# Ledger of designs, part 160: peptides against a protein of PDB entry 3OIQ

Target 1, 212 residues: chain A of PDB entry 3OIQ
Amino acid sequence: KNRIFVSSSKDFEGYPSKAIVPVQFVALLTSIHLTETKCLLGFSNFERRGDQSQEDQYLIKLKFKDRGSERLARITISLLCQYFDIELPDLDSDSGASPTVILRDIHLERLCFSSCKALYVSKHGNYTLFLEDIKPLDLVSVISTISTKSTNSSKHSSSELISECDLNNSLVDIFNNLIEMNRDEKNRFKFVKLIHYDIELKKFVQDQQKVL

## One batch from the design tools (peptide; made by RFdiffusion4, then SolubleMPNN)

Design b1_p27_4_s3 (from b1_p27_4, 13 letters changed)
Fold by OpenDDE base, seed 4:
Structure b1_p27_4_s3 (fold): chain B 212 residues (1-212), chain A 27 residues (1-27)
Amino acid sequence: as target 1 above (212 residues)
Amino acid sequence: SKEELEELLKETDEESKEVEEYRELLK
C-alpha cells in the first residue's frame, strides 16, 4: 500500500470510517504521555483550526500491551528525548513501578521536528494513529532545507511517493505558523524563550518574517 | 503482519477512546 503524506490532521476527517491507511507527516513534538498502561505522543504543525487548540493535532499511540511493547515504547521515548535534549526521569528505575512521564507544551522550550510514519486505523468512524516509525529532524538541517529551496529532487528511491516538496512545504508551513504565534502577544510561544535559541535561528526567523 | 493489523482494527474503538480521553486532558 502506498504511504500517504499528510499535510494536515484535518485530512483524517475525509478518511474512510473503516480502513487501515499508512500515513506520514512532519510535525513538532508537543507532548509525551507515558503511564503504566499507555504511551501517547502529541504532535502539531500549529495549523489554525478556528477555536480548537493548535497543540497535539496528531495524537500518536505507541503499542503498550505487553512487556516487549512497553519496553520498546520506553526506549523510543528515551531515544527521542536524548536526541532533543529533553530531560526525563530515569525510565529504567529498578523500582518495579515504571515512572509516569507527562510532558506538555514541549514546543515552548524546544522545536522538536519529527518525521512520523503511522498507521491510520479506523473502525466505526473512530480512528487511532499507531506509530510505525519516527525520525527526529535536526533543526539546522530543517533551516537549511527551507533556506536553500532545494529544487534538487535528489532521486530518493521511487518507492516512497512522498515528494521532497511535500516535506519542505510542511516544514515551511510549520515555521510560518510559529512566526504567526510569535507575533501574537496572546500566544505563549516565543522564539526567544526556546532553550536552543541561537544566532542562526534568530537570523532565519528574521529573514522569514520579512517574507511574511 | 495482516493478523496484527486485523487485531489493531478490533481494538481501535477502545484505543480511540483513550486518545479522546487524552485530548480532553489537554484542553
Scores: peptide ipSAE 0.165, ipTM 0.771, DockQ to the pose 0.898; fails the geometry check
Fold by OpenDDE base, seed 3:
Structure b1_p27_4_s3 (fold): chain B 212 residues (1-212), chain A 27 residues (1-27)
Amino acid sequence: as target 1 above (212 residues)
Amino acid sequence: SKEELEELLKETDEESKEVEEYRELLK
């Protein structure tokens, strides 16, 4: 089965009540919930959903049923946090309790762009997204990708693979949503509050703001 | 809602078996 690119988490409302569908999306990491029994990652593209929270629009479950899956989940979290320079609370608490990590609002400090592959699983009308693969994206590479697409309209590679176009469109949409949030005085998100806010990001945001 | 999320989390065990079955079909 071909993997479906998902541009909005609302797309799942139209999905079958009983299905397994391989999906892919690009979003910002917003939350990490690692407990003794569960591992969840929250992602968002910050699509406006009325009064609903713009955070955690994609709730992705990591398999957490046995020692092997738990280990894989913990390693995945550690590697993501290392890549994005997210400080985890010392997992080495001397209390023999498995480390609990609860991080929220990650996007307020860091733009953690991630390309996620997941399985949509529905059995009884409800659905779960299970993580299959995650690729963290470098912000400089994201900015460069968006900036260069305005010139390279010509390579129609006809491969039914998730088009470079879908990825780039989603990245643009995320930035546009962040720009709108940054303009809203009531919104907590501000580009200038990002730990990694630099001259390159500043320039990119200023250039995108002229088009919006 | 938080309650809807908790319900979705209760079904995880059945859904995760289907995920595993699907993964085995892809090997």
Scores: peptide ipSAE 0.041, ipTM 0.657, DockQ to the pose 0.063
Fold by OpenDDE base, seed 5:
Structure b1_p27_4_s3 (fold): chain B 212 residues (1-212), chain A 27 residues (1-27)
Amino acid sequence: as target 1 above (212 residues)
Amino acid sequence: SKEELEELLKETDEESKEVEEYRELLK
């Protein structure tokens, strides 16, 4: 089955009540929930949903049913946190208790852009998104991609069905939503409070604000 | 595999409850 690019988590409301659909989206990492029994990742594009929270719009489950899947989940979390410079408690605690990681509101300190591949699995109208693959995106690369509008069809192998246009549109939408949040005095999100706020990001935000 | 997908489909009702419980904890 072809992988479907998802621009909004609202798209899942129109999905079949009993299906398995491979999907892909781009969003910001907002939460990590790793316990002894489960591993969840929260993502958001901060799409306005009326009175609904803009956080954790995509809840992605990692398989966590046996020692092999648990190990893979822990390695995945470690690699993501290493890439985004997120401080984790020592996961190798000599105390035979598996370390618990609960991080929320990650987007208030760091913009962690991620391209996610997942399986939408639904039964009886309920659904779960299972992580298949995750690619962290570098912020400088994201800014460059949006700024250059480079439809340079680099020879990505013909097998990646993702329209470069879909990726770019989603990245632009996320930044536009963040700009709106930054303008709202009631919103906790502020670009100037990001740990990695630099001259490049400042200039990019200022240039995007002139177009909105 | 097909078997892995059938297993995921079987567990989906329980997994969906865990996700909803997590959403309520984030409110």
Scores: peptide ipSAE 0.143, ipTM 0.757, DockQ to the pose 0.903; fails the geometry check
Fold by OpenDDE base, seed 1:
Structure b1_p27_4_s3 (fold): chain B 212 residues (1-212), chain A 27 residues (1-27)
Amino acid sequence: as target 1 above (212 residues)
Amino acid sequence: SKEELEELLKETDEESKEVEEYRELLK
């Protein structure tokens, strides 16, 4: 089956009540929930949904049923956190208790852009998104991609053709939403509060604010 | 695999409840 690019988590409201659909999206990592029994990742593009929370619009489950899947989930979380410079409690604690990690509002400190591949699995109108693959995106690369409008058609193999247009449009939309949140005095999100806020990001935000 | 996808379809109702419980915990 062809993978569907999803620009909005609202698209799932129109999806079949009984289906398995491979999907892909780009969003910011907002939460991590790792316990002894489950692993969930929250993502958002911060689309306006009226008075609804803009957090965790995409809830992605990692398989957590056996020692193999649990190990894979823990390794995935460790690698993501290492990439984004997110401090985790020592997962290697000699205490045979599986470490619990509960992180929320990650986007308030770090912009963790991620390209996610998932399986939409629906039954009886309920659905779950299962993680298939995750690619962390470098913020400098995201900024450069938006700024240059560069169709760097790196000919990745035909079957994984995310429309470069769909990815770029979604990245622009996320930044526009963040700019709106930054302008809202009631919103906790502020670019100047990001740990990695630098001259490059400052300049980019200032330039984008002039176009909006 | 096909079998793995059929298993995921069987468990989706339970898995979706866990996701909704997590959403309520985040509110």
Scores: peptide ipSAE 0.146, ipTM 0.759, DockQ to the pose 0.903; fails the geometry check

Design b1_p27_4_s4 (from b1_p27_4, 9 letters changed)
Fold by OpenDDE base, seed 2:
Structure b1_p27_4_s4 (fold): chain B 212 residues (1-212), chain A 27 residues (1-27)
Amino acid sequence: as target 1 above (212 residues)
Amino acid sequence: KEEELKELLEETDEEAKEVEEFKEELK
């Protein structure tokens, strides 16, 4: 079955009430919820949805049914946090309790771009997204990709890859949404508050702000 | 969103079985 690229979490409102659909999207990591019983990742593209919070527009469950899946979830969280330089509270608490990680509003400190593959599962109109794969994206690479308008359509076989166009459009849309949030005095998001706010990101934001 | 979040926070054994069954059909 072909994987569907999703540009908006609203697309799921039009999905079948009973289906399993492989999907893929690009979004910013906004939250991590690892407990004793579940693991969730929150993502957002910060698409405007009226006065509602723009966080956690994509809630992705990691399988957490057995010790194997739990271990895989914990490793996934660890690797993501290592990649994005997210400080985890010491997972090595000698207490023998499964480490609980609750991080929110990650996007206020770090832009954690991620390409996610998930399964949309629905039974009665309600749906769950189960993580299949996650690829963290380097911010410098994201900025470069948007700036260079990658016209190099490597014609790799058309059945399983996101179109480079869909990826690039989603990345542009996310940055545009972040620019709007940065301009809004009521919004907590500010580029200058990002821990990794450097000269490159500053220049990129300034150049994008001239087009919007 | 809080209700949708709460519903999404409730893992149903059924959804997770459907994901396993679907993964077996792909093999």
Scores: peptide ipSAE 0.049, ipTM 0.640, DockQ to the pose 0.043
Fold by OpenDDE base, seed 4:
Structure b1_p27_4_s4 (fold): chain B 212 residues (1-212), chain A 27 residues (1-27)
Amino acid sequence: as target 1 above (212 residues)
Amino acid sequence: KEEELKELLEETDEEAKEVEEFKEELK
């Protein structure tokens, strides 16, 4: 089955009311919601949606029905948070209550770029996005990719029809949206408030701000 | 995989409700 690259979560409004569609997108991690009964990850590209919240535009569910799926979800969150230096409470506490983790507004402190593979599952017009795979993206690599206008299609094996252009365009769009948010005095997002705000990110933002 | 996809399709209505409830908790 061909995987569809999704540039906007509005694309799902045009999707069939009864379907299973493999999708892929790139977005920033914005929230983690882990309870005793469910596991959700929020992602956003910060696309302008009128008066709607720009946070959690992609709500991705992890399977959380049995001890095996719960453990896999917890490991996935732990590994993701370790990669992004997100502090979590110990998820493996031997005290028989699994800790609840509710993190919001992650993008205000850390730019957690993630390439997500998910299943769009729709029935009766309702849909859920189930996580199939997640790849955290290194911010330096993201900045480098945008800066170099990599016209060199490295021949990634012909099995993933995802144009390197679609990935790059989505990364550019995210940064442009973040630059607009940073310019808005009412917006809580500011690059200078990021924990990992360094000279390289500063320079990149300053150079992109001159083009917009 | 086909059985898993069938199960996901059967459950998606309840799963979608949990996602909408979560979206309301964020507003």
Scores: peptide ipSAE 0.125, ipTM 0.745, DockQ to the pose 0.894
Fold by OpenDDE base, seed 3:
Structure b1_p27_4_s4 (fold): chain B 212 residues (1-212), chain A 27 residues (1-27)
Amino acid sequence: as target 1 above (212 residues)
Amino acid sequence: KEEELKELLEETDEEAKEVEEFKEELK
């Protein structure tokens, strides 16, 4: 089956009430919810949804039903946190309870761009997004990809049904949404409050702000 | 949104089984 690129989490409102659809999207990691019984990742592109929270627009489940799936979920969280330099609270609580991790508002401190492959599963009109694969994206690579949009129309790797254009458009839309949030005095998001805010990101944001 | 989030937080054993079956069909 062809994987569908998803530009908005609203696209799922038009999906069949009974289906299994492989999807892919690009978004910022906004939350991590690891409990004794569940593992969830929140992602957002910060699309404006009226007065609704712009966080956790994509709620992605990791399978968490057996010791093998639980282990895979915990390893996935650990590797993501290591890649994005996210400090996990010490998972070594001496209390013999499985470590609970609840992180929210990750985007306020770090831009954690992620390319996600998921399965949309619906049976009774409700849907679940199950994680299949996650690729963390380096911010410098994201900035470079957006900045170079005009010159690389010539490498058809014939194996990914998702156009380089769809990825690039989603990355631009995310940055545009972040620029709007940064301009809003009521919004908590500010580029200058990011831990990794540097001269390169500053210059890129200033250049994008001239086009908006 | 809280209701939609609650529904998204509900894992059915059937949905997760359908995901596993679909993953095996892709190998």
Scores: peptide ipSAE 0.049, ipTM 0.645, DockQ to the pose 0.044
Fold by OpenDDE base, seed 1:
Structure b1_p27_4_s4 (fold): chain B 212 residues (1-212), chain A 27 residues (1-27)
Amino acid sequence: as target 1 above (212 residues)
Amino acid sequence: KEEELKELLEETDEEAKEVEEFKEELK
């Protein structure tokens, strides 16, 4: 089955009430919820939804049914947090209790751009998104891609290509939404409060603000 | 893979309920 690129989490309101659809999107990591019984990742593109929270617009479940799937989920969380420099409590605690990790509002401190592949699974009008794959994106690479409009056709194998246009448009939309949030005095998000706020990001934001 | 996808389709009602319960805990 061909994988569908999703630009908005509202697209799922029009999806079949009984289906399995492979999807992909790009968004910011906003939350991590790892317990003894479940593993969830929250993502957002910060699309305006009226007075609704812009957090966790994409709630992605990792399989957590057996010791093998639990181990894979924990390794996935550890690798993502290592890549984004997110501090986790020691997962290796010799206490046979699996560590609980609850992180929220990750985007207030770090811009964790991620390209996700998931399965949309629906029954009786309810749906769950199951993680299939996640690729963390480097912020410098994201800024470079938006700034250059660079059609860097890295010829990756033809069957799993995210449309370069769809990816770039979604990255632009996310940054525009973050700029609007930064301008809103009521919004907690501010670029200057990011731990990794540097001269490059500052310059990029200032240049984008002149076009909006 | 087809059997695994069938199992996911059979369980998705309970999985979706856990996801909605979690969304309410985040509000």
Scores: peptide ipSAE 0.136, ipTM 0.751, DockQ to the pose 0.850

Design b1_p27_5_s1 (from b1_p27_5, 10 letters changed)
Fold by OpenDDE base, seed 4:
Structure b1_p27_5_s1 (fold): chain B 212 residues (1-212), chain A 27 residues (1-27)
Amino acid sequence: as target 1 above (212 residues)
Amino acid sequence: SEEEEAEKIIEEIIKKMGDPRIDFELE
């Protein structure tokens, strides 16, 4: 089955009540929930959903059933956090207690763009997204991609089943949503509060704000 | 049937990955 690009987590409301669908999306990492029994990643594109929280629109479950899968989950979390400069408590506590990591509102401090491959698995109308693959995206590369979208669809390799257009559209939509959040005085999100807020991001945001 | 095949695959994935229920208590 071909992998489906998902632009909205609302798309899952229309998915079959009993199915397996390989999906892919791009979103910001918003939460990490690592306990003794579960590993969840929250992602959001900050699509407006009325009065619902804009966080964790994509809840992604990592396999966490045995020592091998738990180790893989912890390594995945560690590598993601290292890539995004997210400080984690030492996961290697010699105390034999599985370290608990609960991070929320990651997007308030860091823009952690991620391309996720997941399995949508539904049974009896309930579904779970299982992580298959995750690629962290560099913010500079994201900004560059959005900024160049208007001129040249560079013929990058047709081998990824996702249209470069779908990826770029999702990235633009996320930034537009962030700009709207930044303009909202009630919203906690502010670009200037990002730890990595630099001159490049500032300029990009200012330029995008003129178009919106 | 295609439905029966889908069922078996789902059962295998549920067995391997866990129940397709997200108990995310928004604390």
Scores: peptide ipSAE 0.103, ipTM 0.696, DockQ to the pose 0.076
Fold by OpenDDE base, seed 5:
Structure b1_p27_5_s1 (fold): chain B 212 residues (1-212), chain A 27 residues (1-27)
Amino acid sequence: as target 1 above (212 residues)
Amino acid sequence: SEEEEAEKIIEEIIKKMGDPRIDFELE
């Protein structure tokens, strides 16, 4: 079955009530929820949805049912946090208690762009997105990709069914949404509050703001 | 039927991975 690129989490409202659909999307990591019984990742593209929270538009479940899957989930979270320079609470609880990690509003401090592959699984009108793969994206690489999009890079990078155009369009849309959030005085998101806010990001945002 | 096959696959995945519920209860 071909993997479907998802540009909006609203697309799932039109999905079958009983289906298995391989999907892929690009979004910002917004939350991490690791407890003794579950592991969830929240993502958002910050698409405007009226007065609804723009956070956690994609809730992705990691398999967490046995010691092997729990270990894989913990390793996944650790590697993701290491990549984005997210401080995890030190697991040095001498008490053999499983580490609990609850992080929210990650996007307020760090732009954690991620390409996610997931399985949409629905039954009786409810659905869950199960993580299959996650690729963290470097912010410098994201900025460079958006800035160079004007050149037909006819790099037919091989066999991935998802057009490079869909990925790039989603990245642009996310940045545009962030720019709008930054302009809104009521929105908590501000580029200048990002820990990694630098001259390059500042210049890129200023240049994009002139086009919007 | 294709529907019955899809049902079996869904049941196997639910059994293996969990119920299709987005329960984000903020503990």
Scores: peptide ipSAE 0.041, ipTM 0.641, DockQ to the pose 0.076
Fold by OpenDDE base, seed 2:
Structure b1_p27_5_s1 (fold): chain B 212 residues (1-212), chain A 27 residues (1-27)
Amino acid sequence: as target 1 above (212 residues)
Amino acid sequence: SEEEEAEKIIEEIIKKMGDPRIDFELE
């Protein structure tokens, strides 16, 4: 089956009640939930959904059933946090209990752009997204990609069924949504509160705001 | 049937990766 690019988590409302669909999306990491029994990653594109929370629009499960999968999940979380410079709470529990990590609202401090490959699996009307692969995206690279939207469709026959256009459009949509959130006085998100808010991001946001 | 094949694949994935009916609530 071909991998489907997903631009909205609402697309899943139209998916069959019993299906397996390979999907890919781009979103911001919003939460990490690692307990003794499960590992979840929350992502959002901050699409407006009325009065619903804009957080965790994509809730992705990591395999967490045995010591090997638990170890892989923990390594995945560690590598993601290292890449995005996310401070994990000091797991200095002297008690041999597996460290619990609960991080929420990551997007309020850091823009953690991620390209995710997942399996949509549904049964009896319920679904789960299982992580297959995650590619963290560098913010500077994201900004440069959006800014350079001109002309070089280099025909790299990427055997990846996902149009470079779909990725770029999703990145633009996310930034536009963040700009709208930044303009909303009731929204907690503000670009100036990002730890990595620099001159480059400031300039990009200012330039993008002129187009909206 | 295509449906029966899809069911077997779903059951295999559920067995390998987890039940999709597991609550999504962040505890």
Scores: peptide ipSAE 0.022, ipTM 0.563, DockQ to the pose 0.056
Fold by OpenDDE base, seed 3:
Structure b1_p27_5_s1 (fold): chain B 212 residues (1-212), chain A 27 residues (1-27)
Amino acid sequence: as target 1 above (212 residues)
Amino acid sequence: SEEEEAEKIIEEIIKKMGDPRIDFELE
């Protein structure tokens, strides 16, 4: 089956009530939930959804059923946190308990752009997204990609079934949504509160704000 | 049927990956 690019988590409302669909999306990491029995990643593109929370629009389940899958989940979380410079709470190693990680609102401190591959699995109208693969994206590379594609359409790497245009459009949409959130006085998100807020990001945001 | 095949695949995935019911009870 061909992998489908998903630009909105609302697309899943139109998906079959009983299906398995390989999907891909790009979004910001918003939450990590690792307990003794579950591993979930929350992602969002911050699309406006009325009164619904803009966080965790994509709730992705990692397989967490056996020692092997648990290990893979923990490694995945560790690698993501290392890449994004997310401080994991000190796993009190002394308790012998499985390390628990509960992080929320990650986007308030760090913009963690991620390209995710998942399996949409539905039964009886309910669905779950199971993580297949995750690629963290560098913010500088994201900014560069958005800034350069306004001018040069010329490097077709022909090998990925998913249009490079779809990925870039989603990245632009995410930034536009963040700019709107930043303008909203009631929204907790502010670019200036990001730990990694630098001159480059500041300039990029200022330039994008003039177009919106 | 194509539906029965899809069901078997879903059951196999559920067996392999867990119940797709997301327990949203974030403690």
Scores: peptide ipSAE 0.024, ipTM 0.537, DockQ to the pose 0.036

